# Designs tried in a protein design run: peptides against a protein of PDB entry 7SID. Part 17

Target 1, 151 residues: chain A of PDB entry 7SID
Amino acid sequence: LHMYLMLLKELPGEEYPLPMEDVLELLKPLSNVCSLYRRDQDVCKTILNHVLHVVKNLGQSNMDSENTRDAQGQFLTVIGAFWHLTKERKYIFSVRMALVNCLKTLLEADPYSKWAILNVMGKDFPVNEVFTQFLADNHHQVRMLAAESIN

## One batch from the design tools (peptide; made by RFdiffusion4, then SolubleMPNN)

Design b1_p10_6_s1 (from b1_p10_6, 3 letters changed)
Fold by OpenDDE base, seed 5:
Structure b1_p10_6_s1 (fold): chain B 151 residues (1-151), chain A 10 residues (1-10)
Amino acid sequence: as target 1 above (151 residues)
Amino acid sequence: DLEELLSKIL
Protein backbone atom coordinates (compact mmCIF):
# COMPACT_ATOMS: atom_id res chain seq x y z
CA LEU B 1 0.00 0.00 0.00
CA HIS B 2 2.63 2.53 1.03
CA MET B 3 4.64 1.89 -2.11
CA TYR B 4 1.56 2.42 -4.26
CA LEU B 5 0.62 5.61 -2.39
CA MET B 6 4.15 6.92 -2.81
CA LEU B 7 3.88 6.41 -6.57
CA LEU B 8 0.62 8.36 -6.63
CA LYS B 9 2.10 11.16 -4.52
CA GLU B 10 5.17 11.54 -6.72
CA LEU B 11 3.17 11.90 -9.91
CA PRO B 12 3.74 15.17 -11.77
CA GLY B 13 0.93 17.73 -11.75
CA GLU B 14 -0.72 19.67 -14.54
CA GLU B 15 2.62 21.13 -15.59
CA TYR B 16 3.76 17.73 -16.86
CA PRO B 17 0.85 15.54 -17.95
CA LEU B 18 1.44 11.79 -18.02
CA PRO B 19 0.95 9.59 -21.07
CA MET B 20 -2.40 7.84 -20.98
CA GLU B 21 -0.67 4.45 -20.97
CA ASP B 22 0.97 5.35 -17.65
CA VAL B 23 -2.36 6.52 -16.24
CA LEU B 24 -3.93 3.18 -17.12
CA GLU B 25 -1.14 1.27 -15.37
CA LEU B 26 -1.70 3.33 -12.22
CA LEU B 27 -5.46 2.79 -12.29
CA LYS B 28 -5.29 -1.00 -12.66
CA PRO B 29 -4.70 -1.76 -8.97
CA LEU B 30 -6.68 1.23 -7.64
CA SER B 31 -10.08 -0.45 -7.34
CA ASN B 32 -8.59 -3.39 -5.45
CA VAL B 33 -6.67 -1.10 -3.08
CA CYS B 34 -9.79 0.97 -2.39
CA SER B 35 -11.81 -2.17 -1.73
CA LEU B 36 -9.27 -3.60 0.71
CA TYR B 37 -8.98 -0.38 2.74
CA ARG B 38 -12.55 0.94 2.41
CA ARG B 39 -13.01 0.75 6.21
CA ASP B 40 -9.85 2.79 6.95
CA GLN B 41 -10.77 6.49 6.91
CA ASP B 42 -7.15 7.70 6.89
CA VAL B 43 -6.18 5.50 3.96
CA CYS B 44 -9.28 6.50 2.00
CA LYS B 45 -8.52 10.19 2.61
CA THR B 46 -4.93 9.71 1.47
CA ILE B 47 -5.99 7.84 -1.67
CA LEU B 48 -8.51 10.52 -2.64
CA ASN B 49 -5.96 13.28 -2.06
CA HIS B 50 -3.34 11.55 -4.18
CA VAL B 51 -5.65 10.67 -7.07
CA LEU B 52 -6.19 14.41 -7.60
CA HIS B 53 -3.13 14.17 -9.83
CA VAL B 54 -4.92 11.58 -11.94
CA VAL B 55 -8.05 13.74 -12.14
CA LYS B 56 -6.02 16.72 -13.32
CA ASN B 57 -4.22 14.57 -15.86
CA LEU B 58 -7.47 13.15 -17.24
CA GLY B 59 -8.90 16.65 -17.49
CA GLN B 60 -6.01 17.82 -19.65
CA SER B 61 -6.33 14.93 -22.07
CA ASN B 62 -7.51 16.09 -25.48
CA MET B 63 -7.25 12.60 -26.91
CA ASP B 64 -10.38 10.82 -28.06
CA SER B 65 -8.94 7.33 -27.87
CA GLU B 66 -9.98 4.01 -26.43
CA ASN B 67 -7.30 4.38 -23.75
CA THR B 68 -8.74 7.73 -22.63
CA ARG B 69 -12.25 6.31 -22.35
CA ASP B 70 -10.93 3.27 -20.51
CA ALA B 71 -8.97 5.40 -18.02
CA GLN B 72 -11.95 7.69 -17.44
CA GLY B 73 -14.22 4.71 -16.88
CA GLN B 74 -11.92 3.03 -14.38
CA PHE B 75 -11.45 6.25 -12.43
CA LEU B 76 -15.15 7.16 -12.39
CA THR B 77 -15.99 3.68 -11.11
CA VAL B 78 -13.82 4.28 -8.04
CA ILE B 79 -15.21 7.78 -7.45
CA GLY B 80 -18.73 6.40 -7.81
CA ALA B 81 -18.01 3.79 -5.17
CA PHE B 82 -16.75 6.42 -2.70
CA TRP B 83 -19.80 8.58 -3.42
CA HIS B 84 -22.16 5.65 -2.89
CA LEU B 85 -20.57 4.79 0.46
CA THR B 86 -20.74 8.48 1.40
CA LYS B 87 -24.50 8.39 0.83
CA GLU B 88 -24.58 5.46 3.25
CA ARG B 89 -22.78 7.64 5.84
CA LYS B 90 -19.68 5.45 5.85
CA TYR B 91 -17.11 8.26 5.70
CA ILE B 92 -16.19 11.11 8.06
CA PHE B 93 -16.06 14.73 6.90
CA SER B 94 -12.34 14.71 6.08
CA VAL B 95 -12.86 11.91 3.55
CA ARG B 96 -15.87 13.73 2.10
CA MET B 97 -13.70 16.87 1.78
CA ALA B 98 -11.21 14.93 -0.30
CA LEU B 99 -14.02 13.52 -2.45
CA VAL B 100 -15.45 17.01 -3.05
CA ASN B 101 -12.01 18.16 -4.21
CA CYS B 102 -11.98 15.35 -6.76
CA LEU B 103 -15.47 16.27 -7.94
CA LYS B 104 -14.53 19.96 -8.18
CA THR B 105 -11.55 19.10 -10.35
CA LEU B 106 -13.75 16.96 -12.59
CA LEU B 107 -16.23 19.82 -12.99
CA GLU B 108 -13.44 22.22 -13.88
CA ALA B 109 -12.43 19.91 -16.71
CA ASP B 110 -15.99 18.93 -17.68
CA PRO B 111 -18.48 21.57 -16.44
CA TYR B 112 -21.42 20.03 -18.28
CA SER B 113 -20.65 16.42 -17.28
CA LYS B 114 -20.29 15.19 -20.84
CA TRP B 115 -17.99 12.36 -19.76
CA ALA B 116 -17.91 12.86 -15.97
CA ILE B 117 -20.81 10.54 -15.17
CA LEU B 118 -20.86 8.15 -12.23
CA ASN B 119 -22.38 4.74 -12.87
CA VAL B 120 -23.52 3.16 -9.61
CA MET B 121 -25.59 -0.02 -9.49
CA GLY B 122 -26.41 0.31 -13.17
CA LYS B 123 -27.66 3.92 -12.88
CA ASP B 124 -26.00 7.06 -14.29
CA PHE B 125 -25.37 10.12 -12.13
CA PRO B 126 -23.82 13.21 -13.76
CA VAL B 127 -21.14 14.73 -11.51
CA ASN B 128 -22.71 18.21 -11.71
CA GLU B 129 -25.89 16.78 -10.17
CA VAL B 130 -23.98 14.71 -7.62
CA PHE B 131 -21.94 17.75 -6.58
CA THR B 132 -24.97 19.84 -5.56
CA GLN B 133 -25.72 17.31 -2.81
CA PHE B 134 -22.61 18.43 -0.92
CA LEU B 135 -24.02 21.96 -0.65
CA ALA B 136 -26.36 20.45 1.95
CA ASP B 137 -23.74 18.32 3.73
CA ASN B 138 -24.09 18.01 7.51
CA HIS B 139 -20.57 19.35 8.12
CA HIS B 140 -19.99 23.09 7.63
CA GLN B 141 -16.50 22.69 6.14
CA VAL B 142 -17.83 20.37 3.45
CA ARG B 143 -20.59 22.86 2.59
CA MET B 144 -18.05 25.68 2.47
CA LEU B 145 -15.74 23.76 0.16
CA ALA B 146 -18.62 22.86 -2.14
CA ALA B 147 -19.85 26.47 -2.20
CA GLU B 148 -16.45 27.71 -3.41
CA SER B 149 -16.97 25.97 -6.75
CA ILE B 150 -20.11 27.98 -7.51
CA ASN B 151 -18.10 31.19 -7.91
CA ASP A 1 -23.57 -6.78 3.03
CA LEU A 2 -20.93 -4.18 2.15
CA GLU A 3 -18.75 -6.66 0.26
CA GLU A 4 -21.66 -7.61 -1.95
CA LEU A 5 -22.48 -3.96 -2.66
CA LEU A 6 -18.87 -3.16 -3.55
CA SER A 7 -18.68 -6.18 -5.82
CA LYS A 8 -21.53 -4.69 -7.83
CA ILE A 9 -19.85 -1.28 -8.05
CA LEU A 10 -16.15 -2.10 -8.39
Scores: peptide ipSAE 0.036, ipTM 0.695, DockQ to the pose 0.149; fails the geometry check
Fold by OpenDDE base, seed 2:
Structure b1_p10_6_s1 (fold): chain B 151 residues (1-151), chain A 10 residues (1-10)
Amino acid sequence: as target 1 above (151 residues)
Amino acid sequence: DLEELLSKIL
């Protein structure tokens, strides 16, 4: 886990995006890691904070590329899982904060949720619709973070 | 439970 998290942390920012092939390789173990540590709040927060780099990379890539769509799908599966568990009130506010940051970054790249759609248990949830739910979050800091992205 | 179901999704 530590080695994997270090790798995610060292990813270049949006100014120097990684080749999509490299992004795909990094995403391969992500779902398994998230699943294994889904009950650890600190690990989940750390993962979500580090995958912000992945979101930034996805937003800079060719949307029509097969590799891009594959990477987007793998990433959105993970985000959808975190969102679902959030709806089930499984995560503390700090994890939800990290998730909102991911969703915010997705909306910056795809404001109309053309590709940023969460599929959870066979149902589709556009990120722009999902995001609005955090405006009514029980924790004030989560609401504030969600609200600042509106304008 | 739902967590176990979600683990299968991931």
Scores: peptide ipSAE 0.035, ipTM 0.696, DockQ to the pose 0.148
Fold by OpenDDE base, seed 4:
Formats: sequence, C-alpha cells, structure tokens
Structure b1_p10_6_s1 (fold): chain B 151 residues (1-151), chain A 10 residues (1-10)
Amino acid sequence: as target 1 above (151 residues)
Amino acid sequence: DLEELLSKIL
C-alpha cells in the first residue's frame, strides 16, 4: 500500500501529463486497494487526495482512444463507489472533502459531464448533479469547499 | 448490504 500511495503522490502534474498507457497501469490496482481499505478513513482520504493527479491526466488526454476510455471507466467506478458509500454515511468529513476535490477536478475537465458520469448499480449519475449534493453536506467545511468549487 | 455490493464492484 505504501509504495502504491507513493507512486500516486509522485505523479506529474497537469503540465506534464503521463502517457495514457502509464495511467492505465497505475489504475489497475486502484479498485482493489480501495476495496481493501474502504473502512479505513485515513487511507481513503490519502487515496482520494493522490488520485487528483489521475483526474488531471485523464482530462488532458484524447478521449477517442480505447485506453483512455478504459482508464476513464476504471477511475469513475472508484469515484462512484466512494460517492455511494458517502451517501450511506460511511465516511467522515475529511474523506468527503477529498472526494469533493476529486469531483471538482472532474468538473474542470468536463464541465458538462459529457463523460464524467458515475455508473452505480446500473444507474447513471452525472458528476455535476452529484456535486451539488455536497452543497447540503452536514459538515460546514464540506459545504464551504463545495460552494467555492462549483463557482 | 450496500457496502458489500460495492466491494464486489471494486
């Protein structure tokens, strides 16, 4: 886990996007890691904070490639899972803060949710609609972050 | 259990 988190942390920023093949390789273990540590708030927070770089890379890539669609799908599956568990009140505010930042970055890359759509249990949820739910979050800091992020 | 269901998705 530690080594994987370090790799996520050291990803280059938006100015130096990774090849999609490298992004895809990085995403391959992500679902498993998230599943294993879904009950660990600190690990979930760390994962969500680090995958911000993945979102930036996805947004910079050509969406016409099969690898891009694959990477996009894998990432959105993870985000969808975190969101759904959030609705079930499984995560503390600090994890929700990290999730909001991920959603914000997705919206920056896809403001109209053309591809940023969470599919959870066979239903589609556009990220822009999902994001507005955090404006009504029970925690003050989450509401504040959502409010500043949507503008 | 929703958490269990999502664990299968991931």
Scores: peptide ipSAE 0.034, ipTM 0.697, DockQ to the pose 0.153
Fold by OpenDDE base, seed 3:
Structure b1_p10_6_s1 (fold): chain B 151 residues (1-151), chain A 10 residues (1-10)
Amino acid sequence: as target 1 above (151 residues)
Amino acid sequence: DLEELLSKIL
């Protein structure tokens, strides 16, 4: 876990995107790691904070390639799961803050949710619509973070 | 169990 998280943390920003092949290799363990530690709030927060780099890299890629679609799908599956568990009140505010940051970054990369669509339990949820739900979050800081992101 | 189902998705 620690080695994997370190790799996520050390990824370059959007100004220096990684090849999509490298992104895919990084995403392969992600779902398993998230599943294993889904009940650990601190680990989930850390994961969500670090996968921001993945979103930044995805936004700079060629959206027409099979590898891009695969990477997007793997990433969105994880985000969708975290979002759904948030709806089930499984995560504390600090984890929700990290999730909102991920959603914000997704919207920066895909403002009109052309590919940023969460599929959970067989239903599609465009990220731009999902994001607005956090404006009504129970925690003050989460609402504020969501509010500043739409301006 | 919804959590169990989601654990399989992940």
Scores: peptide ipSAE 0.034, ipTM 0.692, DockQ to the pose 0.156

Design b1_p10_6_s2 (from b1_p10_6, 3 letters changed)
Fold by OpenDDE base, seed 2:
Structure b1_p10_6_s2 (fold): chain B 151 residues (1-151), chain A 10 residues (1-10)
Amino acid sequence: as target 1 above (151 residues)
Amino acid sequence: DLEELLKKIL
């Protein structure tokens, strides 16, 4: 876990995007790692903070490439899982804040949710619609963070 | 069952 998190942390962001092939390799174990540590709030927060680099990288890539679509799909699967568990009230506010940051970054890259769509249990949820739910979050800091994307 | 749901999602 430590080594993997370090790799995610050191992933170049928007300024120096990695080849999508390299991004795909980094995303391969992500789902399994998230699943194993889903009950650890600190690990989940750390993962969500580090995958911000992936979002920034995806936003700089050609959306029409097969590798880009594959990377987007793998990433969105993980985000969808975190969102689903958030709706199930499984995560504390600090994890939800990290998730909102990911969603905010996705909206910056894809304001119209053309590709940023969460598929959970066979249903599609555009990120722009998902994001509005955090405006009504029970924790004031989460609501404030979500509101920053509007103003 | 949350575990079963996670298997479907992740």
Scores: peptide ipSAE 0.032, ipTM 0.687, DockQ to the pose 0.148
Fold by OpenDDE base, seed 3:
Structure b1_p10_6_s2 (fold): chain B 151 residues (1-151), chain A 10 residues (1-10)
Amino acid sequence: as target 1 above (151 residues)
Amino acid sequence: DLEELLKKIL
């Protein structure tokens, strides 16, 4: 876990995009890691904070459309799972804060939710619509973070 | 069952 998290943390942002092949390699174990540590709030927060760099890379112009779609799909599956569990009140505010930051970054990369669509239990949820739900979050800091991201 | 749901989603 720690080695994997270190690799995620050291990813460059949008100023230094990685080849999509490298992004895919990093995403391959992500769902399994998230599933294994889903009950550990601190690990979930750390994962969500580190994958911000992955989101930035996914927003770059694609050289390989098939690999880009695959990477986007794998990432959105994980975000969708975290969002779903958030709806079921499984995560504390600090994890939700990290999730909001991920959603914010997705909207920066895809403001009109062309590809940033969460599919949960067979239903599609555009990220721009999902994001607005955090304006009514039970925790003040989460609401404030969401509100700051509107502009 | 939450475990089964997560298995389906993740």
Scores: peptide ipSAE 0.032, ipTM 0.683, DockQ to the pose 0.153
Fold by OpenDDE base, seed 5:
Structure b1_p10_6_s2 (fold): chain B 151 residues (1-151), chain A 10 residues (1-10)
Amino acid sequence: as target 1 above (151 residues)
Amino acid sequence: DLEELLKKIL
């Protein structure tokens, strides 16, 4: 886990995008790691903070490539899982803050949720609709972060 | 059960 998290942390940002093949390789173990540590708030927060680099890379990629669609799908599956568990009140505010930052970055890349759609248990949820729910979050800092993101 | 639910999502 430690080595994997370090790799995620050291990923280059939007200034130096990674090849989609490299992004795809990094995403392959992600769902398993998230599932294994789903009850660890600190690990979940760390993962969500580090995958911001992945979101930035996906936003700058060519959406017509097969690898892009595959990477996009794997990433959105993980985000959808965190969102679903958030609805079940499984995560503290600091984890929800990190999730909002991921959703914010997705909306910056896809404001109309053309591809940023969460599929949870066979149902589609556009990120722009999901994002508005955090404007009514129980924690004031989460509401503030969400409100700043719509400006 | 949370584990069973995650199997449907992840």
Scores: peptide ipSAE 0.035, ipTM 0.692, DockQ to the pose 0.147
Fold by OpenDDE base, seed 1:
Structure b1_p10_6_s2 (fold): chain B 151 residues (1-151), chain A 10 residues (1-10)
Amino acid sequence: as target 1 above (151 residues)
Amino acid sequence: DLEELLKKIL
């Protein structure tokens, strides 16, 4: 699992996107890793910070590709889980900051939430709607980070 | 337990 985190850390930035096939392979174990470490704030923060590179890769890919849709679905499932646990007050502000950064990056790639939709417990939540909730976060730094996207 | 439900989603 630590090796997996190191792999995520070494992902290239937006200037050098990975092939979608590589992104898909990286996403396969992500759900299990997140579930295992869901109560570890530091690990969750690290994961969310590293998957920012994945979000950037997904946003730059061909949206008509089957592999792209598959990768998007797997990624959004994980983000949806983090968001839901955030609503249940399971995460400290630093983890919420990392989550907001992921959501901001998604909105930059998909401003109208055409594909960026979180499905949690059978219900759909467009990321633009989810993002708005962080404008009312209890922590000032989270509110400030969220507000940067609309100003 | 919500955490248990999320284990099913993840």
Scores: peptide ipSAE 0.033, ipTM 0.695, DockQ to the pose 0.150

Design b1_p10_6_s3 (from b1_p10_6, 3 letters changed)
Fold by OpenDDE base, seed 1:
Structure b1_p10_6_s3 (fold): chain B 151 residues (1-151), chain A 10 residues (1-10)
Amino acid sequence: as target 1 above (151 residues)
Amino acid sequence: SLEELLSKIL
């Protein structure tokens, strides 16, 4: 886990995106890691903070690429799970803050949710619709962070 | 639980 998290942390930023092939390799274990540590608030927060680099990479890639669509699907599955567990009040505000940052980054890359759609329990939820729910979050910092994307 | 169900799809 620690080595994997370290790798995520050291990913290049938006200005220097990784090849999509490398992104795909990095995403392969992500779902399993998230599943194993779903109840650990610190690990979840760390994961969400580090995958911001992945979101930025996905947003800069060619949307017509098969590899891009594959990577997007794998990533969105994880984000969807975090969102759903958030609705079930499983995560503290600091984890929700990290999730909102991921969603904000997705909206910057895809403001109309053309590809940024969360599929949870067989239902589709566009990220722009999901994002608006955080405007009514119980924690003031989460509401403020969400509101920054609108203004 | 719902949490367990989600863990299966990840």
Scores: peptide ipSAE 0.034, ipTM 0.709, DockQ to the pose 0.149
Fold by OpenDDE base, seed 4:
Structure b1_p10_6_s3 (fold): chain B 151 residues (1-151), chain A 10 residues (1-10)
Amino acid sequence: as target 1 above (151 residues)
Amino acid sequence: SLEELLSKIL
């Protein structure tokens, strides 16, 4: 886990995107890692904070490639899972804040949710619609972060 | 169960 998290942390920003092949390799274990540690709040928070770099990287890639679509799909699956579990009240505010940051970054890359759509149990949820739910979060810091992230 | 749900998502 530590090694994987370190790799995520060291991803370059949107100014220097990785080849999509490298992004895919990095994303391959992500779902499994998230699944294994889904009940560990600290690990989930750390994962969500680190995958911000993935979102930034994906946003700078050409959308018409098969690898890009694959990478986006794998990433959105993970985000969708975290969002779903958030709705089930499984995560504390600090994890939800990290998720909001991910959603914010997605919206920066795709303001109209053309590709940023969460598919959870066969249903599609555009990220822009998902994001607005955090404006009504029970925790004040989450609401504040969500409100700040809109602009 | 939660585990079953997650197995479908992740």
Scores: peptide ipSAE 0.033, ipTM 0.693, DockQ to the pose 0.153; fails the geometry check
Fold by OpenDDE base, seed 3:
Structure b1_p10_6_s3 (fold): chain B 151 residues (1-151), chain A 10 residues (1-10)
Amino acid sequence: as target 1 above (151 residues)
Amino acid sequence: SLEELLSKIL
């Protein structure tokens, strides 16, 4: 886990995007890691904070490649899972804060949710619609973070 | 169960 998290942390941002093949390799273990540590709030927060770099790299990629679609799919699956479990009240506010930051970054890369669509239990949820739900979050800091992202 | 749900999502 620690080695994997270190690799995610060191992933270059938008200024220096990685080849999509490298991003895809980093995403392969992600779903398993998230599943194993889904009940550990600190680990989940750390994962969500680090995968921000993945979104930044995805935004600089060729959207027409199969590898891009694969990477987007794997990433969105994980985000969708965290969102779904958030709706089930499984995560504390600090984890939800990290999730909102991920969603914010997705909207920066895809403002109209052309590809940023969460598929959960066979249903599609555009991120721009999902994001508005956090404006009504129970925790004031989550609401504030969501609100500042509108501007 | 939660495990079953996660197996379907992830």
Scores: peptide ipSAE 0.032, ipTM 0.692, DockQ to the pose 0.153; fails the geometry check
Fold by OpenDDE base, seed 2:
Structure b1_p10_6_s3 (fold): chain B 151 residues (1-151), chain A 10 residues (1-10)
Amino acid sequence: as target 1 above (151 residues)
Amino acid sequence: SLEELLSKIL
């Protein structure tokens, strides 16, 4: 886990996008890692913070490529899972804040949720619709972060 | 169970 997290942390940001092939390699174990540590709030927060680099890379890529769509799908699956568990009140505010940051970044790249759609249990949820729900979050810091993102 | 749900999502 720590090795993987370190790798994610060291990813370059939006200014220096990674080749999509590298993004795909990094995403391969992500779902498994998230599943294994889903009940560890600190690990989940760390994961969500680090995958911001992935989101930024995806936003800078050509969405028409097969590899981009593949990477997009893998990433959105993970985000969808975190969102679903958030609805089930499984995560503390700090994890939710990290999730909001991910969603914010997605919306910056895809404001109309053309591709940023979370599929959870066979049902599609556009990220812009999902994001709006955090405006009514129980924790004030989460609400504030969400509100700042829409302006 | 939660485990089963996550196995379907992830």
Scores: peptide ipSAE 0.033, ipTM 0.696, DockQ to the pose 0.152; fails the geometry check

Design b1_p10_6_s4 (from b1_p10_6, 5 letters changed)
Fold by OpenDDE base, seed 3:
Structure b1_p10_6_s4 (fold): chain B 151 residues (1-151), chain A 10 residues (1-10)
Amino acid sequence: as target 1 above (151 residues)
Amino acid sequence: SLAEMLAKIL
């Protein structure tokens, strides 16, 4: 886990995007890691904070179409799971803060949710619609972060 | 349970 998190942390920012092949390689174990540590709030927060770099890379243009779709799908599956569990009140505010930051970054890359759509339990939820729900979050800091992101 | 929910999504 520590090594994996370190690799995620060291990903280049938006200025220097990784090849999509490298993004895919990093995403492959992500679902399993998230599942294994789903009850550890600190680990979940750390994962969400680190995958911000992945979102920045997914927003780049001129990438391989098949690999791009694959990477987007794998990433959105993880985000969808965190969102679903958030709705079920399974995560504390600090984890929700990290999730909002991920959603914010997704909207920066795809403002109209053309590809940023969460599929949860067979239903599609565009990220722009999902994001607005955090404006009514029970924790004031989450509401504040969400509000700052839309203005 | 959390495990069951994640199993359906992930």
Scores: peptide ipSAE 0.038, ipTM 0.709, DockQ to the pose 0.143
Fold by OpenDDE base, seed 2:
Structure b1_p10_6_s4 (fold): chain B 151 residues (1-151), chain A 10 residues (1-10)
Amino acid sequence: as target 1 above (151 residues)
Amino acid sequence: SLAEMLAKIL
């Protein structure tokens, strides 16, 4: 876990996008890692903070690429899982804040949720609609962060 | 779908 998290942290941001092939390789173990540590709030927060780099890379990629679509799909699956568990009240505010930051970045790349759609339990949820739910979050810091992201 | 399956696991 530690090594994997370090790799995620060392990823270049929006200024220096990674080749999509590298993004795919990094995403392969992500679902498993998230699954194993889904109940560890600190690990989940750390993962969500580090995958912001991945989101930034995905937003700059050519949507016509098969690899891009594959990477987007894998990433959105993970985000969808975190959102689903959030709905089930499994995560504390700090994890939800990290999730909001991910959603914010997705909206910056895809404001109209053309590709940024979470599929959870066979149902599709556009990120722009998902994001608005955090405006009514029980924690003031989460609401504040969500509100700041709208403007 | 794979997405659905993974969502169940997480």
Scores: peptide ipSAE 0.048, ipTM 0.739, DockQ to the pose 0.583
Fold by OpenDDE base, seed 1:
Structure b1_p10_6_s4 (fold): chain B 151 residues (1-151), chain A 10 residues (1-10)
Amino acid sequence: as target 1 above (151 residues)
Amino acid sequence: SLAEMLAKIL
């Protein structure tokens, strides 16, 4: 876990994007890691904070590439899972804060949710619609973070 | 359970 998290943390941002092939390799174990540590709030927060680099890379990539679409799909599956479990009240505010930051970054890259769509339980949820739901979060800091992203 | 939810999504 720690080695994997270190790799995520050291991923270059939008100014120095990695080749999409490298991003794909990094994403492959992500679903398994998230599943294994789903009940560990600190690990989940850390994962969500580190995958921000992945979002930045995806936003700077060629959207017409097959590898880009594959990477987007794998990433969005994980984000969708975190969002679904958030709706089930399984995560504390600090994890939700990290999730909102991920969604914010996605919206910066794809403001109209052309590709940023969460598929959960066979249904599609555009990230822009998902994001607005956090404006009504039970925790004031989550609401504030979501609100400042709109302005 | 969380495991069941993740199994349905992932």
Scores: peptide ipSAE 0.037, ipTM 0.713, DockQ to the pose 0.143
Fold by OpenDDE base, seed 4:
Order: C-alpha cells, then sequence, then structure tokens
Structure b1_p10_6_s4 (fold): chain B 151 residues (1-151), chain A 10 residues (1-10)
C-alpha cells in the first residue's frame, strides 16, 4: 500500500501528463486497493487526495482512444463507489472533502459531464448532478467546499 | 466490467 500511494502521490500534473498506458497500469490495482481499505477513513482520504492527479491526466488525454475510455471507466468506477458509500453515510467529513475535490476536478475537465458519468448499480449519474448533492452535506466544511467549487 | 468492479469495492 505504501509504495502504491507513493506512486499516486508522485504523478505529474496536467502540464506534464503521463502516457495513457502508464495511467492504465497505475489504475489497474486501484479498485482492489480501494476495496481492501474501504473501511479505513485515513487510507480512503489519502487515496482520494492522490487520485486528483489521475483526473488531471485523464482530462488532458485523447478522448477518442480506447485506452482513454478504459482509464476513465476504471477511475469513474472508483469514484462512483466512494460516492455510493458516502450516500450510505460510511465516510467522515474529511473523506467527503477529498471526494468533493475529485468531483470538482472532474467537472473542470468535463464541465458538461460528457464522459464524467458515474454508473452505480446500473444507473447513470452525471457528475455535475452528483456534485450538487454536497451542497446539502451535513458538515459545514463540506458544504463550503462544494459551494466554492460549484461555479 | 464497471458493474463487476463496483461489486468488489462496495
Amino acid sequence: as target 1 above (151 residues)
Amino acid sequence: SLAEMLAKIL
């Protein structure tokens, strides 16, 4: 876990995106890691903070490539899972803060939710619609972060 | 599939 988190942390920003092949390799174990540590709030927070770099990389890639679609799908699956568990009240505010930051970054890359759509339990949820739900979050810091990011 | 991956995490 430690080594994997280090790799996520060291990802370059959107100015210097990784090749999509490298992004895919990095994403491959992500779902398993998230699944294994889904009940560990600190690990989840760390993961969500680090995958911000992945969103930035995905946003700068060629949207028409199969690899891009694959990477987007894998990433959105993870985000969708965190969102679903958030709706089930499984995460503390600090984890939700990190999730909001991920959603914000997704909206910056895809403001109209053309590809940023969470498929959860067979239903599609555009990220822009998902994001607005955090404006009504129970914790004031989450609401404030969402409000700052909505426009 | 996305559904399968979700099932692993959820």
Scores: peptide ipSAE 0.041, ipTM 0.732, DockQ to the pose 0.858

Design b1_p10_7_s1 (from b1_p10_7, 6 letters changed)
Fold by OpenDDE base, seed 2:
Structure b1_p10_7_s1 (fold): chain B 151 residues (1-151), chain A 10 residues (1-10)
Amino acid sequence: as target 1 above (151 residues)
Amino acid sequence: SLQEILSKLI
C-alpha cells in the first residue's frame, strides 16, 4: 500500500500529464485498494489527496478517446464509492474535504457534468449535483471549501 | 507492466 501511495504522490500534475495508457494501468488496482482500506480514515484521505493527480490528468485528455472514457469510468467508480460511504456518514471531515477537492477538480474539467457522473447502486448522480450537497455539510471547514469552489 | 508492479506494491 505505502509504495503504491508513494507512486501516486509522485505522479506529474496538470502541467505534465501522463500518457493515458499509464493512467489506466495505475487505476486498475485502485478500486481494490480503496475497498480494502475503506474503513481507515487516514488511508482514505491519503488516497483521495493523491488521486488528484489522476483527475488533473483526465481533465487534460481528449474525452473522445476510448482510453479516456475507460479511465473516467474507473476513476468515477472510486469517487462514487467514497461519496456513497460519505452519505452513510462513514467518513470524518478531513476525508470529506479531500473528496470535495476531487469533485472540484472534476467540475473544473466538466462544469456541466456531461461525463462526470457518479453511478452508485445503479443510479446516476451528476457531480455538480453531488457537489452542491457539500455546501450543507455538518462541518464548517467542508462547507467553506465547497463554497470557495463555486466562485 | 505497470499493473503488475502496482499489484505487488499494495
Scores: peptide ipSAE 0.021, ipTM 0.557, DockQ to the pose 0.067
Fold by OpenDDE base, seed 5:
Structure b1_p10_7_s1 (fold): chain B 151 residues (1-151), chain A 10 residues (1-10)
Amino acid sequence: as target 1 above (151 residues)
Amino acid sequence: SLQEILSKLI
């Protein structure tokens, strides 16, 4: 886990986007890691903070290729799982803050949720609609963070 | 599969 998290942390980010092939290799173990540590709030927070680099990278990809669609699908599966568990009140506010940051970045890249759609239990949820729910979050800091994205 | 992994997360 620590080695994997270190790799995610050292990603160059938006300024130096990675080739899509490298993104796919990084996403490949992500779902398994999240599954193993889904009950650990600190690990989940750390993962969500580090995958911001991946979100920014996916947002910069203007090429509509099979690899891009595959990477987007793998990433959205993980985000969808975190969102679902958030709806079930399984995560503390600090984890929800990290998730909101991921969703904000997705909306900056895809404001109309053309590709940013969460599929949970066979149902589709556009990220713009999902994001609106955090404006009514029980924690004031989460609401404030969500509200900042509207400006 | 990704669906199977998702089922473990949910």
Scores: peptide ipSAE 0.025, ipTM 0.661, DockQ to the pose 0.690
Fold by OpenDDE base, seed 3:
Structure b1_p10_7_s1 (fold): chain B 151 residues (1-151), chain A 10 residues (1-10)
Amino acid sequence: as target 1 above (151 residues)
Amino acid sequence: SLQEILSKLI
């Protein structure tokens, strides 16, 4: 786990995007890692903070390639799972803060939610609509973080 | 492959 998280942390950002094939390989184990540690708040926060780099790389890719769609799907599956568990009140505010940052970054890459759509329990939820729900979060810091993203 | 390396690092 530690070494995997370190690799995610060192992933180049928007200025130095990786080939989509490399991004896809990094994403393949992610769902399993998230599943194993879904009840560990600290690990979940760390994962969410590190996958911000993935979103930055996705925004610089060729959106028409099969690998891009696959990478987007893998990433959105993970984000959808974290959002779903958030709706079930499974995560503390610091984890929700990290999730909001991921959603914010997704909206920067896809402001109109053309591809950033969460599929949870067979239903589609555009990220721009999901994001507005955090404006009513129970914790004031989460609301404030969500509110600053509107500007 | 990168996947094989990552699987051992988890």
Scores: peptide ipSAE 0.020, ipTM 0.549, DockQ to the pose 0.064
Fold by OpenDDE base, seed 1:
Structure b1_p10_7_s1 (fold): chain B 151 residues (1-151), chain A 10 residues (1-10)
Amino acid sequence: as target 1 above (151 residues)
Amino acid sequence: SLQEILSKLI
């Protein structure tokens, strides 16, 4: 786990995106990792902080690429799971902060949620609609972080 | 492959 997380941390940023093939391979085990550590707040926060690099990579890729769509789907599955557990009040504010940062980055890349749609329990939730819910979060720092994106 | 490396890290 720790080595995997270090790899995520060291991924190139927006200015130097990874080949999509590498992104796909990196994403494959992510769902399993998240599932195994869903109750560990520190691990979840770390994962969400590190996958910001993945979000930036996806946002800079050609939207018409099959590999891009595949990567987007795999990534959104993970984000959807975190959001679902947030709705179930399973995560402390620091994890929710990290999730909001991911959602903000997604909205920067896809402001109209053309591809950024979370599928949870068979239902679709556009990220822009999901994001709005954090404006009413119980924790003031989460609300403030969410509010920054609309100003 | 990267996938093989990642599988060993989990």
Scores: peptide ipSAE 0.020, ipTM 0.558, DockQ to the pose 0.065

